# Peptides against a protein of PDB entry 3J47, part 11

Target 1, 121 residues: chain A of PDB entry 3J47
Amino acid sequence: IRLTNQLKSLKGLQSKLKDVVEYLDKVINKELPINHTILGKLQDVFNLLPNLGTPDDDEIDVENHDRINISNNLQKALTVKTNDELMVIYISNLVRSIIAFDDLIENKIQNKKIQEQRVKD

## One batch from the design tools (peptide; aimed at target 1 L17 V20 L24 L39)

Design b2_p13_5_s4 (made by RFdiffusion4, then SolubleMPNN; from b2_p13_5, 8 letters changed)
Fold by OpenDDE base, seed 5:
Structure b2_p13_5_s4 (fold): chain B 121 residues (1-121), chain A 13 residues (1-13)
Amino acid sequence: as target 1 above (121 residues)
Amino acid sequence: SLVEEAQKVIDLF
């Protein structure tokens, strides 16, 4: 019973990971727009993944060293790329917020001028 | 204007 439930849960996790990969493939192929919220959650998942490249110091062969270096370089490249993408998003959101603030100031100035005209008539 | 400079930054992305 316990082992069967663990296997069922693991199969469910595998299915969800497959859905994430399929989503990423669609984004890479430009079939779907990049969703920043999904990208941030994927970064959180990658940051919560045990570093498959920190062997605690006990015994696995010279053939895995290249795979560990590729995994660490991929994780580093993904972290840098994701950080640059998040920085671009952050700047874009700041710029949009500044525009919206300027529009709000202009609207307040216009409303004040309209009130000053209504007091002169 | 601040809006024109901000729009130029948006148009770069």
Scores: peptide ipSAE 0.045, ipTM 0.730, DockQ to the pose 0.014
OpenDDE base, seeds 1, 2, 3, 4: peptide ipSAE 0.040, 0.042, 0.044, 0.045; ipTM 0.709, 0.719, 0.727, 0.735

Design b2_p13_6 (made by RFdiffusion4)
Pose (drawn by RFdiffusion4):
Structure b2_p13_6 (pose): chain A 91 residues (1-28, 36-48, 72-121), chain P 13 residues (1-13)
Amino acid sequence: IRLTNQLKSLKGLQSKLKDVVEYLDKVIHTILGKLQDVFNLNNLQKALTVKTNDELMVIYISNLVRSIIAFDDLIENKIQNKKIQEQRVKD
Amino acid sequence: ELKELIEKLEELS
């Protein structure tokens, strides 16, 4: 789902670029200003990425912890299944 | 390329 959404966003840019190129050819405004703003707003992320890296590490650790908890419950389920099987054999 | 197009449009305006 996230991917589909991202693609929709990129699609708009692609189409928007085509329109702009055609517009320029014809000319040979507000949208242009808006685009410029967006441009000013990955490059800058470069420096900002430094911080993001730290935060990504924290969210990785959290995921690991969750995986451990899930494994624990999984072991319990497996034990229960084994007990059920033993009871059936006895029967 | 888009920035260049914007610049050209600004020059023509």

Design b2_p13_6_s1 (made by RFdiffusion4, then SolubleMPNN; from b2_p13_6, 8 letters changed)
Fold by OpenDDE base, seed 5:
Structure b2_p13_6_s1 (fold): chain B 121 residues (1-121), chain A 13 residues (1-13)
Amino acid sequence: as target 1 above (121 residues)
Amino acid sequence: ILLDLIQQYDKLS
């Protein structure tokens, strides 16, 4: 019973992580708008990952030094990956803001042309 | 780009 519940919880976590990756891929591919609230929650999850992999201070066995180095390298790799994902998201928001501003200018030009035509008639 | 768009918007105001 306990092991079956842990396996079910782990499968549920794996599914949720897959849904997050699929969401990020859709955001990168410009298929979805960036949700800053989802991004903030993802950052919170990554900031909690180091605390999920810290051995409780009660098992300093000298054989774990390679596992601590692997965990630190994984945390560094996840931090770099997260920074790159955040950078891509920031650039994507900047590009969307520029496009929306270009569309606003085009709309303003069109409105000005319509007003100038109405003053000539 | 963004600065040129701002300058275009200001000229239309």
Scores: peptide ipSAE 0.145, ipTM 0.804, DockQ to the pose 0.010
OpenDDE base, seeds 1, 2, 3, 4: peptide ipSAE 0.144, 0.134, 0.126, 0.122; ipTM 0.808, 0.801, 0.797, 0.794

Design b2_p13_6_s2 (made by RFdiffusion4, then SolubleMPNN; from b2_p13_6, 7 letters changed)
Fold by OpenDDE base, seed 4:
Structure b2_p13_6_s2 (fold): chain B 121 residues (1-121), chain A 13 residues (1-13)
Amino acid sequence: as target 1 above (121 residues)
Amino acid sequence: LLLELIELYDKLL
C-alpha cells in the first residue's frame, strides 16, 4: 500500500513535469507568449532542488582518528539523517511549487483557447 | 525529464 501510493505520487509528478516541458516547448516555438510569473515559479522550483550533482563531496574528511571516528560517525549519522529529513522537506516544497505551476499553465492554456474561440465567433 | 526541463529553461534564458 505505502509503496504503491509513493509510485502513484511519483507518476503524478512525472505527468506534471511533462506538462511543464510541453509548455516550455510552446513558449520556445513562439506558440505561447512568455509568462514571467510562470518562469519565476520555475526558478523557485530549481532553487528548491537538492544538490543532485556531487556524490563526491561526502568523501572529503575522515581517514584517521578513533575518537574522531566515533564523534564523526555520530556526526555523519546525524548529518545523513538530517539531510534525509531536509530532502523530504525540499521534495515536499518542490512538489507544491510544481502543482501550483501546473495549475497556472492549465489556466493559461484554457484562457488562450477561450480567446481563440471568441475570435472565431 | 528533469535534465530536459533544465536544458529547455536554459534555452529560454
Scores: peptide ipSAE 0.024, ipTM 0.643, DockQ to the pose 0.291
OpenDDE base, seeds 1, 2, 3, 5: peptide ipSAE 0.022, 0.023, 0.022, 0.022; ipTM 0.627, 0.629, 0.628, 0.613

Design b2_p13_6_s3 (made by RFdiffusion4, then SolubleMPNN; from b2_p13_6, 5 letters changed)
Fold by OpenDDE base, seed 5:
Structure b2_p13_6_s3 (fold): chain B 121 residues (1-121), chain A 13 residues (1-13)
Amino acid sequence: as target 1 above (121 residues)
Amino acid sequence: LLLELIEKYKELL
């Protein structure tokens, strides 16, 4: 009973991971637009993954240590790159909001001048 | 599967 439930839960997790891979394939193939919120959540998942490569400290074969260091360095590099991309998007949205605010101020000034002319005629 | 997910995420970045 307990082992069967663990196997069922693991199969359910495997199905969900497959659905995420299929989503990423659609984004890579340009069938779907890049969603930075989904990428940020995927980064959170990768950051919560236990170091996938520490075998318990009792069998250090030197060949496993290089693969673990490569995986950890890759994970750090992906985290930094994603943070820089999110920062560029944040700055772009901030600049767009400032421009739209300036246009709104100019439109209000023009509308006020038109109203002041109509009251003098 | 999880390694494939990391590689696909890397290709998108």
Scores: peptide ipSAE 0.036, ipTM 0.632, DockQ to the pose 0.312
OpenDDE base, seeds 1, 2, 3, 4: peptide ipSAE 0.027, 0.026, 0.024, 0.024; ipTM 0.637, 0.625, 0.634, 0.626

Design b2_p13_6_s4 (made by RFdiffusion4, then SolubleMPNN; from b2_p13_6, 7 letters changed)
Fold by OpenDDE base, seed 4:
Structure b2_p13_6_s4 (fold): chain B 121 residues (1-121), chain A 13 residues (1-13)
Amino acid sequence: as target 1 above (121 residues)
Amino acid sequence: LLLKLIEEFDKLS
């Protein structure tokens, strides 16, 4: 249930990001007028996003070195956190598969014993 | 059962 909900949420986010890209492409191609209210909201989203990119090597002004280090440290911290969360999900699914396999073995052993009893009666 | 769980945990560490 939780993993399916996370996957559904991620697919929903991916769809919304695609809708934003398609909108921006239409604006760039002059198929749609520039809506400053939409652009302002997109800027607010980008300003609330932690700097997750390596700044393109073309923006290496010496004043950005602290921002690059903060970005790289934040990206690393988010990668580690994501890895730890995925590891906990993996272990949880492994344990569930293990328990379900044990229950299957016990059920097969019990069914075999019941058949062997029915053949003796 | 437990041995396979340990082996998979050791592969993740």
Scores: peptide ipSAE 0.045, ipTM 0.702, DockQ to the pose 0.011
OpenDDE base, seeds 1, 2, 3, 5: peptide ipSAE 0.042, 0.043, 0.038, 0.033; ipTM 0.686, 0.717, 0.634, 0.664; seed 1 fails the geometry check

Design b2_p13_7 (made by RFdiffusion4)
Pose (drawn by RFdiffusion4):
Structure b2_p13_7 (pose): chain A 91 residues (1-28, 36-48, 72-121), chain P 13 residues (1-13)
Amino acid sequence: IRLTNQLKSLKGLQSKLKDVVEYLDKVIHTILGKLQDVFNLNNLQKALTVKTNDELMVIYISNLVRSIIAFDDLIENKIQNKKIQEQRVKD
Amino acid sequence: HLETLKFIVKYLK
């Protein structure tokens, strides 16, 4: 789902670029200004990425903890299944 | 404005 959404966003840019190229050819306004703003707003992320790296590490650690908890419950489930099997054999 | 447009289009083509 996230991927489909990202593709939709890129699609708009692609189409928007084609329109702009065609518009320029014909010319040979507000949208242009807006585009310029967006441009000003990955390059910049470069410095900002430094911080993001730290935050990514934290969210990785959290994911690891969750995985451990899930393993624990999984072990309990496996034990219950074994007990059920033993009871069936006894029967 | 036209020069800005041409400039930006150069990056877009």

Design b2_p13_7_s1 (made by RFdiffusion4, then SolubleMPNN; from b2_p13_7, 6 letters changed)
Fold by OpenDDE base, seed 5:
Structure b2_p13_7_s1 (fold): chain B 121 residues (1-121), chain A 13 residues (1-13)
Amino acid sequence: as target 1 above (121 residues)
Amino acid sequence: KLEELEKLVKLLK
């Protein structure tokens, strides 16, 4: 029972990963528009994966070397893109905070002018 | 300065 449930869960995960690959192939082939939200969630998944490309320095099979280099280049590309996305989010939040602070100052200046008018009447 | 920040926020949406 426990092993059968684990195998069923693993098969379900494999099916979902296949659906993600098929989606990416359609996006690469320009059959579907790039969805930045899906791409961001996929990056979150890859950033949570253990580094599958740290070479334990002891199995140089020539077919694994190309996959390890592709994995390392993909991880570097995902890390750079994640850092750029986090930088854009940080700048956006900083700019929003500056605007909200300016609006607060302007509202205080206007409220002060209204109070000074009411004291003169 | 505020108008430049508003333009930047519109470019980042």
Scores: peptide ipSAE 0.026, ipTM 0.649, DockQ to the pose 0.013
OpenDDE base, seeds 1, 2, 3, 4: peptide ipSAE 0.021, 0.023, 0.024, 0.024; ipTM 0.606, 0.600, 0.597, 0.601

Design b2_p13_7_s2 (made by RFdiffusion4, then SolubleMPNN; from b2_p13_7, 6 letters changed)
Fold by OpenDDE base, seed 2:
Structure b2_p13_7_s2 (fold): chain B 121 residues (1-121), chain A 13 residues (1-13)
Amino acid sequence: as target 1 above (121 residues)
Amino acid sequence: VLEELKKLVKLLI
């Protein structure tokens, strides 16, 4: 009874993982639109996985080497995406800071002209 | 990103 329930639960998890692969294939092939809520939940699942990129130095089986390489490639791909998103935020904040600095310069120039007029009257 | 995500999900099956 307990072992048969665990095997049934594991088979149910395997079926759900297959449905996720089929969904990702349809999104890659542009057959379905990207759902950001589904992708966010997938990222949360991957953040809860043990770090497949750090085998403790004692179990380098060939299966672990492929797991490590795929995990490292995903982590690199997520890091690049995050860096590109942060670059857009950085440029946006830089442009806002330049505009605010230009407004400050123009205000100082106007205030100086007003003071020079008040000294001539 | 999506292709590497797919490879990782396939590795869990």
Scores: peptide ipSAE 0.038, ipTM 0.639, DockQ to the pose 0.329
OpenDDE base, seeds 1, 3, 4, 5: peptide ipSAE 0.036, 0.026, 0.037, 0.024; ipTM 0.623, 0.616, 0.635, 0.615

Design b2_p13_7_s3 (made by RFdiffusion4, then SolubleMPNN; from b2_p13_7, 7 letters changed)
Fold by OpenDDE base, seed 1:
Structure b2_p13_7_s3 (fold): chain B 121 residues (1-121), chain A 13 residues (1-13)
Amino acid sequence: as target 1 above (121 residues)
Amino acid sequence: LLEELKKLVELLI
């Protein structure tokens, strides 16, 4: 009973991973629009994976070298994406700060003109 | 990004 349930759960996970690959293929081929919620959940799953790029020192087979390279390339691609998102946020905050500073200067100039008028009357 | 993500999911199957 326990082993049969574990095998059923593993087959269910394998089916879901195949459905994810098929979804990614359709998105790569532009057959489906990018869903940011699905991509975010996939990123969360990958951030929960153990570092596939640290070989514990006991089996460096050629298959593990390809696995390590794929995981390292994904980590680099995620880092670049995160840096680009942070850069857009930084520029947006910089522009907002410049606009708020300009509005402050204009308000200060207007207030000074109003005070200079009140001293002449 | 999407291609490398696909390869990683294929590696987990």
Scores: peptide ipSAE 0.057, ipTM 0.651, DockQ to the pose 0.330
OpenDDE base, seeds 2, 3, 4, 5: peptide ipSAE 0.056, 0.041, 0.023, 0.044; ipTM 0.658, 0.643, 0.641, 0.651

Design b2_p13_7_s4 (made by RFdiffusion4, then SolubleMPNN; from b2_p13_7, 7 letters changed)
Fold by OpenDDE base, seed 2:
Formats: structure tokens, sequence, C-alpha cells
Structure b2_p13_7_s4 (fold): chain B 121 residues (1-121), chain A 13 residues (1-13)
């Protein structure tokens, strides 16, 4: 009974993973629009997986080498995406800082003109 | 990115 339930649960997980592959194929082929909520949840699942790119040095099978390469390529692709998103945030914060400095400079110039007028009267 | 996600899901099956 317990083993049969575990095997049924594993087969149910395998079916759901196949449905995810079919979904990703349809998105790659532009047959379906990108759902950012589904992609975000897939990223969360991958962040919860053990690091497939660090087999402890004792199991270099050819199957582990392919898993390592794909995990490293995904981590690199996610790192590049994160760096591009952080660059947009950085530029946005830089522009806000420049505007705030310009407003401060203009306020300082106006305050100086007001003081120079008050000394002439 | 999407192609690398697909390959990683294929390794879990």
Amino acid sequence: as target 1 above (121 residues)
Amino acid sequence: ILEELKKLVELLI
C-alpha cells in the first residue's frame, strides 16, 4: 500500500513535468503568450532544487556532467537576466538622484539671489 | 532562457 502510493505520486509528478515541457514548447514556438506568473513559479521550483551543478567530487557519471552543464547554463542565463533588471533599476535611481541634485542646485541659486536682494535694500 | 528552462525540466523527467 505505502510503496504503491509513492509510485502513483511519482507518476503524477512525471505527468505534470511533461505538461510543463509541452507548455514551454508552445511558448518557445510562439503558439502561446508568455505567462510571467508561470515562469516565476518555475524559477521558484528551480531555486528549491539541489544545485545540480555541484555533485560532490565522488559521482562523475556522464549523466551528471550533462546535468551540471545545463544547470550552469541556466544559472548563467538567470544571472544575466538579473544583471539586466538591476541595471534598469540602477539607471532609474541614478536619474532620480540627478533630478534631486538639480532641484537642490536650483534651490541654492534662488536662495543666494534672495539674500543678495535683501542686502541691496 | 526559455530553452534552458525546457532542458532543465526534461532532465527532471
Scores: peptide ipSAE 0.060, ipTM 0.683, DockQ to the pose 0.335
OpenDDE base, seeds 1, 3, 4, 5: peptide ipSAE 0.058, 0.044, 0.050, 0.046; ipTM 0.677, 0.673, 0.677, 0.672

Design b2_p13_8 (made by RFdiffusion4)
Pose (drawn by RFdiffusion4):
Structure b2_p13_8 (pose): chain A 91 residues (1-28, 36-48, 72-121), chain P 13 residues (1-13)
Amino acid sequence: IRLTNQLKSLKGLQSKLKDVVEYLDKVIHTILGKLQDVFNLNNLQKALTVKTNDELMVIYISNLVRSIIAFDDLIENKIQNKKIQEQRVKD
Amino acid sequence: VIEKTKEIIEKLE
């Protein structure tokens, strides 16, 4: 789902670019200003990425902890299944 | 306007 959403966003840019190129050819405004603002707002993320890297590490650690918890419950389930099997054999 | 638009197109490409 996230991917489909990202693609929709990029699609708008692609189409928007084509339109702009065609517009320029024809000319040979507000949208242009808006685009410029967006441009000003990956490059900048470069410095900001430094911080993001730290935060990404934290969210990795949290995911690892969750995985451990899930394993624990999984072991319990496996034990219960084994006990059920033993009871069936006895029967 | 033409120059600005060209600049914006270049940034987009």

Design b2_p13_8_s1 (made by RFdiffusion4, then SolubleMPNN; from b2_p13_8, 10 letters changed)
Fold by OpenDDE base, seed 2:
Structure b2_p13_8_s1 (fold): chain B 121 residues (1-121), chain A 13 residues (1-13)
Amino acid sequence: as target 1 above (121 residues)
Amino acid sequence: IVEELQKVIDLLN
């Protein structure tokens, strides 16, 4: 019973992965429009994949080595892209924080000038 | 300053 359920779950995952590959092939062939929400979720899945480039050096058939190198290059490219996107978000948030701080300084300067005027009248 | 920084935000979004 437990082993049969695990095998059924694994077959279900394999079917879903096949559906994702077929979707990507249709997008590459321009048969379907690019869905940015699906691509973002695929990027999240690839960022959560264990580093497929650490099979211990002791079992690499030449055909597995090329697949591992392609997978590592793809994972590295997705990680770099994610870091660049996070850097843009970080800079945007930093600039927003600087604007909010400048507004606070200007409000403090104006409040001081108003108090100095009220003491002269 | 604020107007130039807002222009940078608008270029990053």
Scores: peptide ipSAE 0.059, ipTM 0.758, DockQ to the pose 0.013
OpenDDE base, seeds 1, 3, 4, 5: peptide ipSAE 0.051, 0.053, 0.051, 0.047; ipTM 0.731, 0.744, 0.731, 0.732

Design b2_p13_8_s2 (made by RFdiffusion4, then SolubleMPNN; from b2_p13_8, 10 letters changed)
Fold by OpenDDE base, seed 2:
Structure b2_p13_8_s2 (fold): chain B 121 residues (1-121), chain A 13 residues (1-13)
Amino acid sequence: as target 1 above (121 residues)
Amino acid sequence: LVEELQKVIDLLQ
């Protein structure tokens, strides 16, 4: 249930991002008038985005080198955090699988004992 | 076994 809801929410976000791109393409092509309210909200979204990307190596001003290092450090920190979260999920699923296997063995042993008792009576 | 493994799950959640 939780994972299915997360996947549905992510697919919903992907659809909305596609609608935004299609809108921007129509504005660039002069098919639609510029809506300053929509552009202001898009600027707010871009300002909330972490700098995820190497700026293309072609604009090395000295101010960009510190920004590139900060961006790379943030991307690395997000990657490490994601790996640690995935490791916790993996261990939790492994432990659940071991418990389910132990319960299966115990149930099989109990069922065998019950069958051996029924053959003696 | 099950009780010790459940404690590991509870520490990871």
Scores: peptide ipSAE 0.113, ipTM 0.803, DockQ to the pose 0.012
OpenDDE base, seeds 1, 3, 4, 5: peptide ipSAE 0.098, 0.104, 0.102, 0.093; ipTM 0.789, 0.794, 0.793, 0.792

Design b2_p13_8_s3 (made by RFdiffusion4, then SolubleMPNN; from b2_p13_8, 10 letters changed)
Fold by OpenDDE base, seed 5:
Structure b2_p13_8_s3 (fold): chain B 121 residues (1-121), chain A 13 residues (1-13)
Amino acid sequence: as target 1 above (121 residues)
Amino acid sequence: IVEEMQKVIDLLK
C-alpha cells in the first residue's frame, strides 16, 4: 500500500513535469504566446530547486562542467529578472510618493487660501 | 529565461 501510493504520486509528478516541458517547447517554437503568470510560477519552481550548479567539492568530472554553466546562466537570468521586478516596484513607490507629496502641497495651498478669505470677512 | 529553463529541464532528463 505505502509503496504503491508513492509510485502513483511520483508518476503524477512526472506527468506534470512532462506538461511543463511541452508548454515550454511550444513557447520556444512560437506556437504559444509567452504567459508572464505561468513564467512567474515556473520561476518559483526553479528557485526551489537545489543549486544544480554548485558542485559539492567531491565530483569534478568533465561532464559536470556543462551542467554547472547552464545552471549559472539560469541563476544569472533569474537575478536580472528579479532586479527588473524590484526596479518596477521601486519606481511605482517613488511615483506614489511624488503624487502624495503633490496632493499635500495642493491641500496646504487650498487651506491657506480659505484662511486668508476668513480674515478679510 | 524560457530557453535557460528548458536547458535545465533537459539536464534533469
Scores: peptide ipSAE 0.038, ipTM 0.692, DockQ to the pose 0.229
OpenDDE base, seeds 1, 2, 3, 4: peptide ipSAE 0.029, 0.024, 0.019, 0.022; ipTM 0.666, 0.558, 0.491, 0.594

Design b2_p13_8_s4 (made by RFdiffusion4, then SolubleMPNN; from b2_p13_8, 11 letters changed)
Fold by OpenDDE base, seed 4:
Structure b2_p13_8_s4 (fold): chain B 121 residues (1-121), chain A 13 residues (1-13)
Amino acid sequence: as target 1 above (121 residues)
Amino acid sequence: IVKEMQKVIDLLN
């Protein structure tokens, strides 16, 4: 149930990102007026995105230090959460492999019993 | 064993 909900949430995020791109394309093409409130919220989202770039730009404005710390903390929190989710998936796959192995053992035991019965008849 | 392992999968999923 959780994995299907995660996939649904990820698809929902992908749809929302597509709607944002389509909106930006319409603004670039001058089909829609620039909405400064939407642009401000989009800037806030980009400022909250983990800096996935290596800091190869030595221009850290002192006002960006708190935003960089928030971004790094969010990146770390997203990485930890992703690792915990991957561990849960790994354990689930390990348990599925153990079940499949138990079923294989049971099938071998049953096949052996059927062969032993056919040799007695 | 299988039934208890399936419960663990159902708790994880």
Scores: peptide ipSAE 0.059, ipTM 0.740, DockQ to the pose 0.013
OpenDDE base, seeds 1, 2, 3, 5: peptide ipSAE 0.036, 0.054, 0.048, 0.050; ipTM 0.680, 0.734, 0.723, 0.735; seed 3 fails the geometry check

## One batch from the design tools (peptide; aimed at target 1 L24 Q43 F46)

Design b2_p14_1 (made by RFdiffusion4)
Pose (drawn by RFdiffusion4):
Structure b2_p14_1 (pose): chain A 91 residues (1-28, 36-48, 72-121), chain P 14 residues (1-14)
Amino acid sequence: IRLTNQLKSLKGLQSKLKDVVEYLDKVIHTILGKLQDVFNLNNLQKALTVKTNDELMVIYISNLVRSIIAFDDLIENKIQNKKIQEQRVKD
Amino acid sequence: DEEIEKAQEILEQF
């Protein structure tokens, strides 16, 4: 789902660029200003990425902890299944 | 002319 959403966003840019190229050919406004703002707003992420890296590490650790908890419950489920099997054999 | 230059500048940024 996240991928589909990203694609839609990029699609708009692609179409928007085509329109802009055609517009320029024809000319040979507000949208242009808006685009410029967006441009000014990856490159800058470069410095900001430094911090993101730290936060990514934290969210990785959290995911690892969750995986451990899930494994624990999984072991209990497996033990219950074994006990059920043993009871069936006895029967 | 300004509109053309401005549009060209923005296209260069692509």

Design b2_p14_1_s1 (made by RFdiffusion4, then SolubleMPNN; from b2_p14_1, 8 letters changed)
Fold by OpenDDE base, seed 2:
Structure b2_p14_1_s1 (fold): chain B 121 residues (1-121), chain A 14 residues (1-14)
Amino acid sequence: as target 1 above (121 residues)
Amino acid sequence: SELVEELQKLLDQF
């Protein structure tokens, strides 16, 4: 019973990871729009991933230390790159919102001038 | 506005 439940949970995790990979491939191929909520949750997962290279302190084979460092450096590099990409999108959306606000203010100023002219005629 | 032109130049860099 316990082992069967662990295997079922592991298979469920494997399926979810496959779905995430398929989603990321579709986003990379521009088949799907970037969902900031999904990417933020993926980033949270990457930040919560235990160092997949903390060997349990009992098998420090020196050959694994280099692979572990490479894996941790790759994870860190992927997290940084994802953060930079999300930051660019966030800034772009913020700037678009500021532009739209400025255009709204300019339109209100113009409409006020037009109303003031119509009251003088 | 000058602000919109500067912000549009910033957007064009991304």
Scores: peptide ipSAE 0.057, ipTM 0.754, DockQ to the pose 0.014
OpenDDE base, seeds 1, 3, 4, 5: peptide ipSAE 0.042, 0.048, 0.054, 0.046; ipTM 0.720, 0.737, 0.745, 0.730

Design b2_p14_1_s2 (made by RFdiffusion4, then SolubleMPNN; from b2_p14_1, 7 letters changed)
Fold by OpenDDE base, seed 5:
Structure b2_p14_1_s2 (fold): chain B 121 residues (1-121), chain A 14 residues (1-14)
Amino acid sequence: as target 1 above (121 residues)
Amino acid sequence: QELIELLQKLLDQF
């Protein structure tokens, strides 16, 4: 019973990892637009990966301290890079929203002028 | 007009 449940959970995880790879491949190939919510969740997963690769603190071997520092520096560099990429994307979406709002205002002004002309004729 | 063209040029860089 316990081993069969672990095997089922591992197969479920493998399927989800495959779905993630297929999504990333479609985004890289420009077949799908970047989804920031998915990218943020992938970042959360990647930020947890270094913590899954730390052996439990119960084997003091002096060779692991440099690997932990390299892993933490790589994790910090990946977190900063991904935060900068998300910021650029957020700014791009904000700018698109401002343009779309200006176009909506202009459209409303034009429609009002057309209605005021039709009431005078 | 001019601000929107500037914002569009900014978007075309990304």
Scores: peptide ipSAE 0.030, ipTM 0.707, DockQ to the pose 0.014
OpenDDE base, seeds 1, 2, 3, 4: peptide ipSAE 0.023, 0.024, 0.026, 0.026; ipTM 0.632, 0.644, 0.645, 0.661

Design b2_p14_1_s4 (made by RFdiffusion4, then SolubleMPNN; from b2_p14_1, 6 letters changed)
Fold by OpenDDE base, seed 3:
Structure b2_p14_1_s4 (fold): chain B 121 residues (1-121), chain A 14 residues (1-14)
Amino acid sequence: as target 1 above (121 residues)
Amino acid sequence: SELIEEAQKLLDQF
């Protein structure tokens, strides 16, 4: 029972990974439009993966060095893109906070003017 | 308002 459930879960994960590859191939071939939400989630998955470019310090095969460099370059490119996306979100939240603060100041100024008028009457 | 609209347009590019 436990082993059968583990094998079923692993086969389910393998099917989902295949669906992701088929999606990426369709995006590369321009058969589907780029979906930024799917790409963002895929990027989160790659950022949670342990660095696929740690050579175990045993056997510099020249083919491993090119794959490690490609993996490290891909991880760096994904990190840069994440930082740019986070920067845009940060700027938007900062702007919203400044406007909300300005509205709060204007409301306090108006309330003070109304109180000063009521004391003169 | 205009500055929030520009920030939203910037978010929609990512």
Scores: peptide ipSAE 0.051, ipTM 0.743, DockQ to the pose 0.018
OpenDDE base, seeds 1, 2, 4, 5: peptide ipSAE 0.042, 0.040, 0.044, 0.041; ipTM 0.721, 0.710, 0.725, 0.714

Design b2_p14_2 (made by RFdiffusion4)
Pose (drawn by RFdiffusion4):
Structure b2_p14_2 (pose): chain A 91 residues (1-28, 36-48, 72-121), chain P 14 residues (1-14)
Amino acid sequence: IRLTNQLKSLKGLQSKLKDVVEYLDKVIHTILGKLQDVFNLNNLQKALTVKTNDELMVIYISNLVRSIIAFDDLIENKIQNKKIQEQRVKD
Amino acid sequence: NLNDLITDVLELLD
Protein backbone atom coordinates (compact mmCIF):
# COMPACT_ATOMS: atom_id res chain seq x y z
CA ILE A 1 0.00 0.00 0.00
CA ARG A 2 2.75 2.47 0.88
CA LEU A 3 4.48 1.71 -2.36
CA THR A 4 1.33 2.37 -4.42
CA ASN A 5 0.94 5.66 -2.63
CA GLN A 6 4.54 6.65 -3.37
CA LEU A 7 4.09 5.77 -6.99
CA LYS A 8 1.03 7.99 -7.25
CA SER A 9 3.07 10.87 -5.84
CA LEU A 10 5.88 10.34 -8.33
CA LYS A 11 3.36 9.97 -11.14
CA GLY A 12 2.06 13.44 -10.45
CA LEU A 13 5.58 14.85 -10.67
CA GLN A 14 6.29 13.05 -13.91
CA SER A 15 3.08 14.30 -15.53
CA LYS A 16 3.64 17.73 -14.02
CA LEU A 17 7.11 17.91 -15.58
CA LYS A 18 5.77 16.95 -18.99
CA ASP A 19 3.16 19.64 -18.72
CA VAL A 20 5.78 22.18 -17.69
CA VAL A 21 8.03 21.26 -20.60
CA GLU A 22 5.12 21.66 -23.01
CA TYR A 23 4.10 24.90 -21.38
CA LEU A 24 7.58 26.33 -21.78
CA ASP A 25 7.63 25.36 -25.45
CA LYS A 26 4.34 27.14 -25.96
CA VAL A 27 5.55 30.24 -24.18
CA ILE A 28 8.60 30.36 -26.41
CA HIS A 29 2.97 31.08 -13.24
CA THR A 30 1.81 30.22 -9.70
CA ILE A 31 2.67 26.59 -10.35
CA LEU A 32 6.23 27.54 -11.17
CA GLY A 33 6.62 29.39 -7.91
CA LYS A 34 5.19 26.51 -6.01
CA LEU A 35 7.59 24.12 -7.72
CA GLN A 36 10.49 26.34 -6.84
CA ASP A 37 9.47 26.28 -3.19
CA VAL A 38 9.26 22.49 -3.24
CA PHE A 39 12.74 22.32 -4.70
CA ASN A 40 14.15 24.49 -1.98
CA LEU A 41 12.37 22.41 0.63
CA ASN A 42 17.43 14.41 -0.49
CA ASN A 43 20.21 16.95 -0.53
CA LEU A 44 19.04 18.81 2.55
CA GLN A 45 18.03 15.50 4.10
CA LYS A 46 21.72 14.64 3.92
CA ALA A 47 22.53 16.64 7.01
CA LEU A 48 19.15 15.83 8.51
CA THR A 49 19.78 12.15 7.80
CA VAL A 50 22.43 12.21 10.48
CA LYS A 51 19.67 12.57 13.07
CA THR A 52 17.34 10.19 11.25
CA ASN A 53 20.04 7.54 11.46
CA ASP A 54 19.94 7.75 15.26
CA GLU A 55 16.14 7.51 15.29
CA LEU A 56 16.20 4.61 12.82
CA MET A 57 18.47 2.75 15.23
CA VAL A 58 15.96 3.22 18.05
CA ILE A 59 13.07 1.94 15.94
CA TYR A 60 15.22 -1.07 14.91
CA ILE A 61 15.82 -1.90 18.54
CA SER A 62 12.08 -1.66 19.28
CA ASN A 63 11.34 -4.03 16.43
CA LEU A 64 13.87 -6.51 17.81
CA VAL A 65 12.21 -6.41 21.21
CA ARG A 66 8.81 -7.06 19.65
CA SER A 67 10.23 -10.02 17.73
CA ILE A 68 11.51 -11.52 21.00
CA ILE A 69 8.08 -11.16 22.60
CA ALA A 70 6.49 -12.82 19.63
CA PHE A 71 8.93 -15.71 19.88
CA ASP A 72 8.05 -16.20 23.53
CA ASP A 73 4.34 -16.58 22.82
CA LEU A 74 5.23 -18.82 19.93
CA ILE A 75 7.12 -21.20 22.23
CA GLU A 76 4.12 -21.40 24.56
CA ASN A 77 1.85 -22.23 21.66
CA LYS A 78 4.20 -24.97 20.55
CA ILE A 79 4.22 -26.48 24.04
CA GLN A 80 0.41 -26.46 24.14
CA ASN A 81 0.28 -28.22 20.81
CA LYS A 82 2.68 -30.90 22.08
CA LYS A 83 0.56 -31.44 25.18
CA ILE A 84 -2.55 -31.84 23.04
CA GLN A 85 -0.79 -34.39 20.88
CA GLU A 86 0.29 -36.39 23.96
CA GLN A 87 -3.28 -36.39 25.27
CA ARG A 88 -4.55 -37.68 21.97
CA VAL A 89 -1.97 -40.50 21.98
CA LYS A 90 -3.05 -41.48 25.49
CA ASP A 91 -6.65 -41.59 24.43
CA ASN P 1 19.15 23.39 -13.33
CA LEU P 2 15.38 23.08 -13.50
CA ASN P 3 15.03 25.53 -10.58
CA ASP P 4 17.24 28.04 -12.33
CA LEU P 5 15.24 27.60 -15.49
CA ILE P 6 12.01 28.30 -13.54
CA THR P 7 13.58 31.43 -12.03
CA ASP P 8 14.66 32.65 -15.48
CA VAL P 9 11.18 32.03 -16.89
CA LEU P 10 9.59 33.95 -13.96
CA GLU P 11 11.98 36.90 -14.51
CA LEU P 12 11.17 37.00 -18.24
CA LEU P 13 7.42 37.02 -17.46
CA ASP P 14 7.82 39.84 -14.94

